# Peptides against a protein of PDB entry 3WG5: the designs that were tried, part 120

Target 1, 218 residues: chain A of PDB entry 3WG5
Amino acid sequence: LAKNIVYVAQIKGQITSYTYDQFDRYITIAEQDNAEAIIIELDTPGGRADAMMNIVQRIQQSKIPVIIYVYPPGASAASAGTYIALGSHLIAMAPGTSIGACRPILGYSQNGSIIEAPPKITNYFIAYIKSLAQESGRNATIAEEFITKDLSLTPEEALKYGVIEVVARDINELLKKSNGMKTKIPVNGRYVTLNFTNVEVRYLAPSFKDKLISYITD
Target 2, 218 residues: chain A of PDB entry 3WG5 as posed
Amino acid sequence: LAKNIVYVAQIKGQITSYTYDQFDRYITIAEQDNAEAIIIELDTPGGRADAMMNIVQRIQQSKIPVIIYVYPPGASAASAGTYIALGSHLIAMAPGTSIGACRPILGYSQNGSIIEAPPAITNYFIAYIKSLAQESGRNATIAEEFITKDLSLTPEEALKYGVIEVVARDINELLKKSNGMKTKIPVNGRYVTLNFTNVEVRYLAPSFKDKLISYITD

## One batch from the design tools (peptide; made by RFdiffusion4, then SolubleMPNN)

Design b2_p16_4_s2 (from b2_p16_4, 6 letters changed)
Fold by OpenDDE base, seed 5:
Structure b2_p16_4_s2 (fold): chain B 218 residues (1-218), chain C 218 residues (1-218), chain A 16 residues (1-16)
Amino acid sequence: as target 1 above (218 residues)
Amino acid sequence: as target 1 above (218 residues)
Amino acid sequence: GSKGVIIDAGLGYTKL
């Protein structure tokens, strides 16, 4: 009997237009194979807001569940990464990871100081992040505080406060714990119950282009 | 029996003179076919004030109801998009979208900082946005605060405060929820009751020119 | 005049 397939791919580094291309490629592969889900191992300090919003849209348009897994230990879904996670069908975090710090900025001055975003932009992203949290049934108050209080959370805190769904040490524990969970947002208009019974895990390697760009942006 | 026709078209990206041409083309097609309505799926960060004002006028001169639908999830009717929505016959938003952030600016400096508009321009747009809200029977206080407080709202907040009329996840839910509603502004001098019973939905694809310009402005 | 006025959220220049 054909095993259910779960894809696993890694996205690491700054969120850019290239990161969107990676998400699109990975999700498209998993969609074509009618996978049960794709797990994206995410480690990001943040990045561009426009790229982040496009990634969130691509996840929400996915024909299959997209699970954001903040992994490995020491990784973060910081800033843009938090928005991406909040826009996904399920969020998991490994022990020793973090989520939050979502305040928008315009960049860095020559002395390395933050150029603050005007209230117009900050308020836009407050509404946006609250909307993502509300849509997914996650803690919208904490989502706002990721901006207004520069809040960052541990996996245990994020789980406790209803920001995320799973704390897991590895892919096997993640599959075990999330088996039978419903997606936090619809897949093709329906909340899907995840079935990770008799699963084949397939790892997607970064393309040669993915490796080159990550090397240039690191 | 000839089905009532509802057109659906997408407008994405910055509001420019080209966006006006898209609105004009889409509305003209729907007018020529005596459609029950046209739904514009809008996703915009904003754009030029002159183009926005022309689009609002074109909507107000429409021979058929123009419904602005902030879609898909993650989209926004930000800034100029809010004015366009407030100038339309009905506003809907998908979950995970936003509306607001309407303060005018003169542009961006070389360092990415906002060049503020002088009080004269800001006050002009306060009066303009309040007028759009009042004309449509929408919340004029919130419309002003989209400028003066740099306010942005979720779909649920926008519905609660009387800024929008419908929260809907997709076109089918939008048609179902808005069926039997009256337009918030007149169509050819009359408030029209929407009839989405036995409707044929026709999607208008972007022209080749539309695709090219979106690619250049992204 | 409305010429040269931008009604934009400034998202293209925003970092998160």
Scores: peptide ipSAE 0.171, ipTM 0.487, DockQ to the pose 0.108; fails the geometry check
Fold by OpenDDE base, seed 4:
Order: C-alpha cells, then structure tokens, then sequence
Structure b2_p16_4_s2 (fold): chain B 218 residues (1-218), chain C 218 residues (1-218), chain A 16 residues (1-16)
C-alpha cells in the first residue's frame, strides 16, 4: 500500500549527468517509500541532450508518479527542462515561470553566438519531442513549435494549449488541483489517479554531493 | 518444434563491434532454445556503419524471428538503429520513442559540427537503406528520406507511413498486437507467422562483459 | 568504406 506521502525535491541549474543522478536518487527514495508521488521543483535553463534523455527515461520508468513543477516564480523549464516535463506524469507551473525554447544547438561560439545543430539533429529532436507530447496526450504541435519557432510559453498559455496540466502558486495549491487527475503517462504500465487526500509532504534536501557539484557547475 | 518461449533482451547505447557481439549472443541463445522469437529492446543514438551492417546480416541470418522494439519510452532507434530495425523481422516502437536520422557522417569536428560523408558514401547508404526497406516491404521512400531529408519519425508516423509494424506500450501489448503477423523478412527462407499464444517471456540479462563495455562507452 | 562512417544522431554533442 502506498504511504500517504508526497516527496518534494528541487532540481536547479543545468541539466547534466549529475542532474540525472539527482533525479535518480530522488525518485528512488520516493519509490522505496511507496510515496503517492514525487514533485520535482524544476528550474533549469537547459543542458545536455544525453542527460535529458536519460532523465526522461528514468522518469518514465518510475514506480510512482513524477510531477514536474516549474517553480518558484521566475523559474523556467527551458529547453531540456521542457523535454523532461513532457516526459513526466504531470506538469505544473507556477505563475511567473516559462516553458519552451527547445531547439537543439551544438554550443556557443566565443562571441556567445549559437552554433546551430544540423538538420539531422534538429529533426531528431522534433520527432522526439513530438513523441513525448503524443505519448502524454499533450499538444504535439506546440511541442514541435518549441523547436521550429523557438517558442516559449507562459503557464497560462501552456495550460491553454494543452502542454501542461496545472497552474499552481505553491505545493498546497498543486496538490489540491492535481488531486484526482490521472497521470499523463503510465506508472508501472497503468495510468494512476493521483490521490493527495491527507498526504504528508516530505522535502528532500540535496545530498552533499548534489550541493558540491551544483556549486562547481553553476 | 519451437518452444513457446519469447526472449527479451536490451541493447542500449552506441552501435559498435561490441553491440554486434551482444546481438549475436542474444540471438544465438534464442536460436539454441528454439524460441518463437527474440525481442530486442533497442535504445541507440546510432554508431558505426560497419557494426550496423554486421548486425543487420546477423539478424537476417537468424533461425528465429528477431523483433526490434524501440523501448522504453524516451528511447530511439536513431541512425544505425533505423537500419538495424529495417533489417529485422518486425519493428515495434513504444510511445515516446523515435526512429530515423540515417544520413551517414564521417565524424564530428572539435566544435561538434558534423563532418559530412562524400556523395559516394551517402549514395551507398541510400541504396542500402532502400534495399532493406524494399526487402522487408516497408516504405522505401521514407527510408531514403531518413537520409536525404534527415527525417525522424514518431511511432505513430512510422506506423502510418509503413516503416514499422507495431506501436506498443510494453512487451505484453507487443506480443498481443504482433500475434498472427507475418515476419517482414524470411526466417530460414520462409516468412513466419508469429505465434505468441501462451508464450513464456524470458529476459536475457547483459553479460558481465556487456555491462563493463556499456559502462566504458557511455 | 564503411569503417570510417558513423551513422549517429550526434546526441553527445547536442545541447538543449
């Protein structure tokens, strides 16, 4: 029987292999405790595509619902963060956040200009992001446009266009609004109806390693 | 008489000579046990063309049906993975996966830019991929466009365009949907009708060597 | 020949 526990953890900064380790650790803890869900407060400008794909895979393999919450106000699920969100069981955003800008790049030149990804790579990620959206029953056209038009959305727009499921100011409002929602992708092969009635919220702190690497990479 | 066994094995990461060894090992085990089929859960960004061609040849020489299943969600059969899939007896994809992006390259420059393959090489692989598609009764035009347009597809698109045969969320759904399908290429000179009625699913784990090399190459 | 050819999506060099 699942415990009436909801974990909350923060993922902040660039998406890297270390960010994967954070996701894996947090989700694993929540899985081990048979939590009702884990909410990941996400604030990222993006990062590495390989790490992102691994994170998406880890989320989709989760034994419990993984809710991506773009939080706090001023945060973003930019680029890689959008993919991660689209790969999750539920997406929420706080007012004053953003999502999108998903076009792949190869990096930055010395002058700070973008080194464009070749069409091969861009088209790969178009297919990938569309697939994530379609799988989750989210707006695949907008998902594509996150790449092809460099589109970024407000929470209200993202909700309106069917990219996300919830706009919430805080964890309490998120729990309240998402209570009774079905996960947008399956958990252990089944779509789960979220039950946040009488849940304990448990915050996970970054590990010492998490703090150290965040400090080095930021 | 074939045993009512279906093997499932995972191939993840870059396509290399070691990946060939994995395919060979897995298929050989399934052949020795006279399995109804082997399902290879494939997740690859691509890899070496030589290894890919050897893998295709090994699959086509299989004494049992080899099903390529792009799995889990978030996985891809990118580039070399597409060729491998097109060379197989049946292709399935999970929702949230992708296939395509098949244009050959010579490598990457220090800035991460693609070093283009000369027309001679590109044209060779156009002919090769078209041949794989034609042989399997799959969409050869799209197969060509995986190269010429750097095309990548969602599972639904790939199914719609006749590139793949099945979209399935899991092994059970794959078995259910593919039951009664004919292999797209012959097994021992004959097109086989898949029979997944009352089959035992047997998972093959990576060998110690497989784990070690995956760790080193990832 | 095929020995020098990569059929890869280039994910390792991609940023998002």
Amino acid sequence: as target 1 above (218 residues)
Amino acid sequence: as target 1 above (218 residues)
Amino acid sequence: GSKGVIIDAGLGYTKL
Scores: peptide ipSAE 0.154, ipTM 0.468, DockQ to the pose 0.104; fails the geometry check
Fold by OpenDDE base, seed 1:
Structure b2_p16_4_s2 (fold): chain B 218 residues (1-218), chain C 218 residues (1-218), chain A 16 residues (1-16)
Amino acid sequence: as target 1 above (218 residues)
Amino acid sequence: as target 1 above (218 residues)
Amino acid sequence: GSKGVIIDAGLGYTKL
């Protein structure tokens, strides 16, 4: 039986193999406690495509609902962060956040200019992001435009266009608004109705390693 | 008489000579047990063309149906993975997966840019992928466009365009949907009607060697 | 020949 526990953890910075380890650790803890859900407060400029895809898989394999919450105000789920969100069970954004800008690149040249990805890679990620949107019942046209038009959206736009499910100022408002919602993708093969009535909110602190790597990468 | 056994095994990562060994091992085990079929859960970004061609041949020489299942959600049958799928007896995809991006390259330069294959090589693989599609009664035009347009597809698109046979969320749905389907290529010279009524699903674990190589290549 | 040809999506080199 799910305990009336909701975990909250922060993931901030570039999406890397270490970010995968953070997701895996946080979700595993929440799974072990049979939590009702885990909320990941996400603030990322993007990162590695391989790490992103692994994170999406880890979320989709979760035994509990994983809610991506773009938080705090001023945060973004940029690039890889958008893919992660679209792969999750529920997306929320705080006012004053952004989502989108999903065009893949190979990197930056010495002068800081973008090294463009070849059409092969761009088209791969168009198909990938569209499939994430379709699977989650989110706007696949907008998902494609996050790449093809370098589109970025406000929370209100993202909600209006069916990219996200909730706009919330804080965790309490998020829990209130998402209570009774169905997950946008299945958990253990079933769409779960979120029950945030009488929940304990439990914050997961970053490990010492998490803090150290964040300090080095920022 | 085929036992009502269906094997399931995972192949994840780059297509290499080691991936060939995995395919060969898994198919051989399933052949020895006279299984109704083997399902290979495939998640690959692609890999070596030589290894890919050997894998296709090994699948085509199988004494039992080999089903390629692009799984889990977030997985892809990219590049070499598409060729492998097109060479198989049945293709399925989970929602949130992708297929395509089949243009051959010679490698990557020091700056991460693609080293393009000469027209001779590209045309060879166009002919090869078209032949796989034609032999399997799949969309040869789309197969060509996987190369010439760097096309990638969602599961729904791939199904709609006749690239794949099944969209399924899990093994149980795959077995249910593919029950009574004929293989797209022959098994021992005959098109087999899949019988997934009253089957035992048996998972093949990766060997220690498989795990070690996955750990090193990821 | 197919030797030395890579049929890869190039995901390891991709940033998002």
Scores: peptide ipSAE 0.085, ipTM 0.389, DockQ to the pose 0.109; fails the geometry check
Fold by OpenDDE base, seed 3:
Structure b2_p16_4_s2 (fold): chain B 218 residues (1-218), chain C 218 residues (1-218), chain A 16 residues (1-16)
Amino acid sequence: as target 1 above (218 residues)
Amino acid sequence: as target 1 above (218 residues)
Amino acid sequence: GSKGVIIDAGLGYTKL
């Protein structure tokens, strides 16, 4: 039986236009190979809202399931990362990770204090994050509270509250636990049942360009 | 019987990107020699959150047990140091040390007053520190209170409340007391039983670069 | 309207 391929790629750092390019490249490779899924190991403190929204769209337009995996332990899907996760086909978290803290800001002042977003922007993202949660059958109340209460959750809390689908220590456990689960949003208009019974895991490395940009943004 | 090696290295001062490089170097050396463990003698007032999180990840990715030892007497694992400890395979403290005081801040004003972190950031780190505690089977309530109540603990209190695993006066007592203990988090996916029955202790010195940076940051 | 908005945890500016 031809092995189904599952791609694994890492996205780490701030969400920017370059992060979009990474998502696009990784998903495109996996699409071209008709992969069973791609798992994105996500570790982000957040980033730009525009880039985030583009990434969400790219995920939602994917021809294959995109699994966001908050990994490794100590990683987070913070802020923009939470939106991306909520826009994806399945969310997993490793123990020792976190998700949430989604309040939009305009930036930081010279003294490092947060410049708050006006109610217009905050309300926009409340509606947006709720829509992502509702579309994916995830907890829209908690999604709202990621903004309104500045909420952050452990993997166990996120699972309990129906924000995420899997807690897994590693890729193997993730594949095992998610096998037979349905995607939380459609793939090409259909909810897909994940089949990880006979899969080859292929790791995608960052391109030279990806590496260079990481150096520039640090 | 080939002696198992236990490395001991010191990390002192503020947690920065350079501190990450120290952790990485020390752990890498110990990994290369297939050491039984590395003990990091930690004395820190805290530091940068990003560097701390990277250090936690590096520890959690270690191929060998990483023991955080708050040492010598008078030392602290304050703030970022507590997070690092909670992310490690075993925590020990010498008598006369402290752990806690984990509330995030944005910095100090010109007058030396603390610039408080907004709830978004505070809640993020509450979730993060709780996740570290939960993953390591340590007291997550106390971990939260390190932030919410600005809690600091003595070694005896920390042991009593299940924050740490060992109180030890020196490396020899630490090795003796921790011998046969299981790591609080996995090493390469497995909980390791520490074997300190026949070990050679090797001290790692700071590199020339480490020394130079310490001079620049002082 | 989302241009220039930052959705992050402020970790780069956070000290612990």
Scores: peptide ipSAE 0.026, ipTM 0.352, DockQ to the pose 0.109; fails the geometry check

Design b2_p16_4_s3 (from b2_p16_4, 7 letters changed)
Fold by OpenDDE base, seed 4:
Structure b2_p16_4_s3 (fold): chain B 218 residues (1-218), chain C 218 residues (1-218), chain A 16 residues (1-16)
Amino acid sequence: as target 1 above (218 residues)
Amino acid sequence: as target 1 above (218 residues)
Amino acid sequence: GSLGVEIDAGLGYTKL
């Protein structure tokens, strides 16, 4: 009996145009192989808003379920990472990770102080993040508070408040817990029930280009 | 029975003089084929005010209904995009999208700070956006607040407040929901009832020139 | 002359 494939790839660091390219590449590979899903092990402190929005679009256009997994322990889906997660088909977190802190900024001053975004931009992203939460049937009030209160949550809190779907220690536990769950957003216009009963896990490594850029940006 | 045609085209990115050319080209094609309507899948952070005003005029001069559809999920009709939408025959939004944040600015300083528009310009666009809302029978108070409060809305909020007409996940749902709706502004001097019962959807691709400019501006 | 007015959300300068 042919095993369904689940791909696993890691995306770590700042969200940039290059991060978009990584998402696109990984999802495309998994789509081409008609994978049951792709799991993106995400660890990001945030990054560029434009790149984030493009990544969300790419995820939502995926022909297969995209699971954002905040992993390993000590990782975060901070800021842009939260938006990406909320735009995905399923969110999982490992123990010892965090999600939230989504308030937009314009950057950092020379002294390291935050340059605040004007209300126009802040309100835009409030609407945007609420919309992502609502679309996915996740807690839009908490999504807003990720901005308005600078809120960050543990996996257990995020699960409790209906921000995420799974807390799992590793890929095996994630597959076990998410088996039979419906995607929180459509895949090609349809909500998909995940079937991880007989799957082969395939890890995707960074390309040479991915490694080089990560090396330069890290 | 000859199927009525509905055209679908995408306009993404900054609103510029080139964006006007795209609108003009797409609408003209649909007019020439006596289409039932054209749907413009709009994703824009905003752009030039002059180009925006020209686009609004072009839409209002259309011989066929022009539906602005904020799509895909993660897209926005921000700033200039809101004005364009309010000037159109029907507004739809996908889940995960946003509309609003319409306050004019003069640009950005080197440090990324917004250079505010003077009161004269701000008041001009307040009057302009209110007029668009009033003409289309949409919520002029909220339209004003898109400027005065830097307000941005989710699709559900925008629908609730009478800013937009439809929330739809895809083109099929949009056609289904908008079938039988009257245009919010006249088409050639008459309010038109949309008939999407027996339609063929035709997608218009960007021209070579469109692709090139998008590549340079992205 | 164009008023040079931008109706922009400023997303290109925004970090999240």
Scores: peptide ipSAE 0.021, ipTM 0.323, DockQ to the pose 0.105; fails the geometry check
Fold by OpenDDE base, seed 2:
Structure b2_p16_4_s3 (fold): chain B 218 residues (1-218), chain C 218 residues (1-218), chain A 16 residues (1-16)
Amino acid sequence: as target 1 above (218 residues)
Amino acid sequence: as target 1 above (218 residues)
Amino acid sequence: GSLGVEIDAGLGYTKL
C-alpha cells in the first residue's frame, strides 16, 4: 500500500509576518501532497500578536492536520508559541522544552523594563487563549494562567494538566505515540484520526528567503 | 586495542554567541573523531540567555557525550553555566568550585543595580531549568531554587543533592570516577555507558579567533 | 488592525 506522507518543518525564532509566510508555505506544500499531517518543529520565544493570530487562523484553515512539536530539547513554545500550539490539531513537546508565559506586553522601555499592556488588551488575550483551549478541549484554566500568572510548564506538567497531547523525544516517537489519536480541532469540519502506521517522513527545508530573514531578524 | 579518544577543551568567560561557536567547534571536532566523550572545562559567571539555550541545544544534539567539568578550582558554572551543565550528559565539579545563581535579569542600570526580569521571564526560566533537571534525572527542586533563591552550591552539596554526578580534582580523577557511568541524557536517542579504561586524552586549544574574541569581550 | 502588542518572553533581552 502507498505510504502516507508526513511532512516535518522547522520554525525557529520570533513570531513575525515572515513566520506566517513560513507556516503558510509549509502547510500549503503538505496540503498539495494530501499529507496525513505536517509536523512543525517549533522553537520560539514569542513575537507579534498580529502575526500569531494570523498563524492560528492559517492552521485552523489547513486541509490537513498541523502538529506543533516543541522541539528540540531546550526549545520553547513561549508566549505567541503557546497560542499557536493551542490553535493546532495536536501539541507535542520534547523533554527539556517549555510552554507558556503568555502575558501580552506593549514592548520594552529604554531601560529594558516591560511596558505593560492595558487591562483591555490583557483581557482580550485572556478571552482569546481560553477560547483556543476550549475549542481544542485543552485546559482553559491553565491557558488563562499562562497570562494571569505568566505560568510556564514542563512537558510533563503540560501533559498532566491537559494542555498538550504528547511527550516525545523525536519524530519517530511522536508518530508512534500520536498514531490513532484524533485531532483536537477539526480538519475541514471533521475530527481526523491520525494514521502513522505506514508513513514516509519528508523534511521541508527553509527556503533561501527563510534563511536570509532568519539571519536578519536574529 | 585502539584507544578511545577523550577530548578536553576549555570555555571561560561570559556566555555569548561566540561561546556558542566555541562549543560547536569543539563538539564537532570530537564528533568527527568519534570520541568516547568531550570534556568541557567550564568557568563562567553567566551570560546571555539566548546563547545559553543554543549551547544547550547543541550539546543535546551532540553525537557524543559532552561532560561539563567546572574547573579549575575557583571556577564557577554560574547562571547560564548552570543551565549548560544541566543540559549536558554528565556534570563534574572540582573542589573549590560553585554552581547555581540562575535568576535571570534584564541587565544593569547606570548605577550598576540589577534590572530585574519580569515574572514572565523568571517563570519561563524556572520551567526551563526544571525541565533540564527532570530530563537528566537531576534535582529539579534545587534547579528551581537556583533561580528562586539564587542558590549556589559547593561540589559536595551539589553531589549530595543530586545536581551533579562527579567531584574530581583533575581530568584523570574525573575519567576514573565517571568510567562506567551512564550519560544523564541520551546520545542519539540512547543512554551511553562511558568507557574510559583505555583512553587517549586530547586537548583542544582555542582558535586564534577564540582568543581574539575572548580578549575583546573581557 | 495591528494591536501593536508583543507576546514574547523577552528572551533576547534576558541575561542569565
Scores: peptide ipSAE 0.065, ipTM 0.367, DockQ to the pose 0.107; fails the geometry check
Fold by OpenDDE base, seed 5:
Structure b2_p16_4_s3 (fold): chain B 218 residues (1-218), chain C 218 residues (1-218), chain A 16 residues (1-16)
Amino acid sequence: as target 1 above (218 residues)
Amino acid sequence: as target 1 above (218 residues)
Amino acid sequence: GSLGVEIDAGLGYTKL
C-alpha cells in the first residue's frame, strides 16, 4: 500500500533570489511526487524583501501544503522569515527558536547603523504583513507589532498569541501534532486537512548549486 | 568491563567561527567514542552572535550530553558564553566564576564606546535567550534580564535563580554532583540520566590549529 | 522595481 510521502528540506541563511530557487526546487519535487506535504526547516536572519515576496507567492501557488518549521533549536524565522512563515499553510516552531523582528530597513551604514526605511515603505510592509496574517487567520495585531514594535516571540508566545499553529521538538512530533489540522490558507483553492497517517519521511538535500551559493553568501 | 568515558576539553577566549570548529571537533571525538558525556570548560568574554548560534545548534545536535562548565575560578561565561550555556544539556559553574551580561552590541566605536544594537536586534536576542531558557527549564525571566538589565550572576545566585544546575569546585565534584541528573534538554530526542559511575576522565587537548588561532586572536 | 529593501534582523553584524 503506497505510503503518504512527506518531504523535509532545509533552508538556512539570508533570503535571496537563490533562496527562492531553493524553495521552488524543493516544492516542485514534492509536488511531482504528490507528497502529502513538504516541511521546510527554516533558519534565517532575514534578507531581501523582493525575494521574500516571491517566496511567499511560490508557497501560495504550491499544489501541496507547505509547512514552515523553524528548526533546529537556536534557529529563527527572523524578519523576512516571519513573512514567509505567515504566507505558509502551517507554521511550526521548535523550542529554543524565535520569530519576528519584521521592520523593513534600507540597509546598514558604514558604521553599522541601520538605515531606516521611509514611512511609505514601512507602511507598505505593515499592510502586507497584516494581510498575510488575516488571510491565514493568524494574529494581525501581533503581525503589525513585529514591525511597529520590533517584536520577537518565543514559540510558546507565538502559539499563545495565535501567530503559529504548532510547537514541536522534532519532525515526528510535528507530524503527530499537525495530523488532522487544516491548512491556514488554501491549497489549490481548498483548505486541506493534513493526513500524516502511515507516512514516509523523505529528506531533500541541497543541490550542489545550493551548497556553493550558501558557501559564497555566508 | 569497559569504563564509561567522560571527555573534558577547554574552550577559552572570544567566540568566533574558530571556536565553533573547536566545539565541533571536541563533541565529534566524544561522540565517536560513545562517551557518557563531554564537559567543556568554558571561559569566554563573549564574541560573535553568528558563531554563538552555530555553537548552540551544534551542542543541541550532539549525540551525547554536553556539559558547559564555567571553569576555572575567575572564568566567565559572559555574553555569548551565557547563550551557549543555556543551549547545553547541563550547566555547571566553579566558585569565583560569573555568568550573564548578554546585551547585544554592534561593536565598539573608535573611542571605545559601545555601539548599541538597534531595538530590532535586541528584541530578537531577548526572544532567543528566553526560548533557550524555556526549552531547558531554566529561568527565562533572569535570561531576559541578562539583556535588559545587563545582569551578571555568581554561581550561587545562578543556582538559586534556576539558571544553572551545579556548583562544583573541580571535575570530580562536578561528576559526583551531576551523577544521576537528567539533561535539561534532550539528547537525540530523549532526556538522558547522566551516569558517572566508574568513569574514566579523558582530557582533550587543543589542536595545533586551535592553538595557533587562539594565539592570533588574543 | 526591486525594492532595495532589506528585511534583515542584522544578526551578521551583531556581537554578544
Scores: peptide ipSAE 0.163, ipTM 0.468, DockQ to the pose 0.106; fails the geometry check
Fold by OpenDDE base, seed 3:
Structure b2_p16_4_s3 (fold): chain B 218 residues (1-218), chain C 218 residues (1-218), chain A 16 residues (1-16)
Amino acid sequence: as target 1 above (218 residues)
Amino acid sequence: as target 1 above (218 residues)
Amino acid sequence: GSLGVEIDAGLGYTKL
């Protein structure tokens, strides 16, 4: 029986236009190989709203399931990362990770203080994040509270409240637990039942360009 | 019987990207020698949140047990140091040390007053520190209170409340008391029972680079 | 024009 391929790729750091390029590249590779899924190991403090929205669109347009995995322990899907996760086909978190803190800001002042977003922008993202949650059958009330209450959750809380689908220590446990689950959003117009019974895991490395950009943004 | 090696290294001062490099170097050396464990003698007032999170990840990714030892007497695992400890395989404290005071800040104003972190950031770190505590089977309520109540604890209190595992006066007492204990988080996916019955203690010195950076940051 | 909006936890500016 031809092994189904599951790709695993890492996305770490701030969400930028370059992060979009990473998502696009990784998903495209997995699409070309007709992978069963791609797992994105996500560790982000957040980033640009525009890049985030583009990434969400790219995920939603994927020809294969995109699983966001907040990994490794100590990682977070903070702010923009939460939006990306909520826009994906399945969310998993490793123990010791977090999700949330989604309130938009305009940036930081010279003194390091947060420049608050005006109500117009905040309300836009409340509607946006709620829509992502609703579309994916996830907890839209909590999604709203990620903004309105500056909420952050542990994996166990996020699972309990119906924000995420899986808590898993590693890729093997993730594959085991998610096997037979349906995607929370459609893939090519259909909800896919994940089949991880006989899969080959392939790790995708960052390109040379990806590495270079990481050095520039640090 | 081949002596098991336990490495001991010191990390002192503010948590920065350079502190990450120290952790990485020390753990890597210990990993390469298949050490039974590495003990990090930690004395820190805190530091950068990003560096702290990277250090936590590096510890959690360690191929060997990483023991955080708040040492010597008078030392502290303050703020970022507490997070690092909670992310580790075992926490020990010497008598006369402290742990806690974990509330995030944005920095100090020109007049030396604290610039408070917004609720978004505070709540993020509440979730994060709770996740570290929960993953390690430590007191998540106290971990939260390190932030919400600006709590600091003595070694005896920290032990009593299940924040730490050992109170020890020196490395020898630490090895004696921790012998046979299980790591509070997995090493390579498995909880390790510490074996300090026949160990050689090897002290790692700071590199020339480590020394140089310490001079620049002071 | 980019809304200039950041959805960031501000971790780079946070001290502990």
Scores: peptide ipSAE 0.160, ipTM 0.477, DockQ to the pose 0.106; fails the geometry check

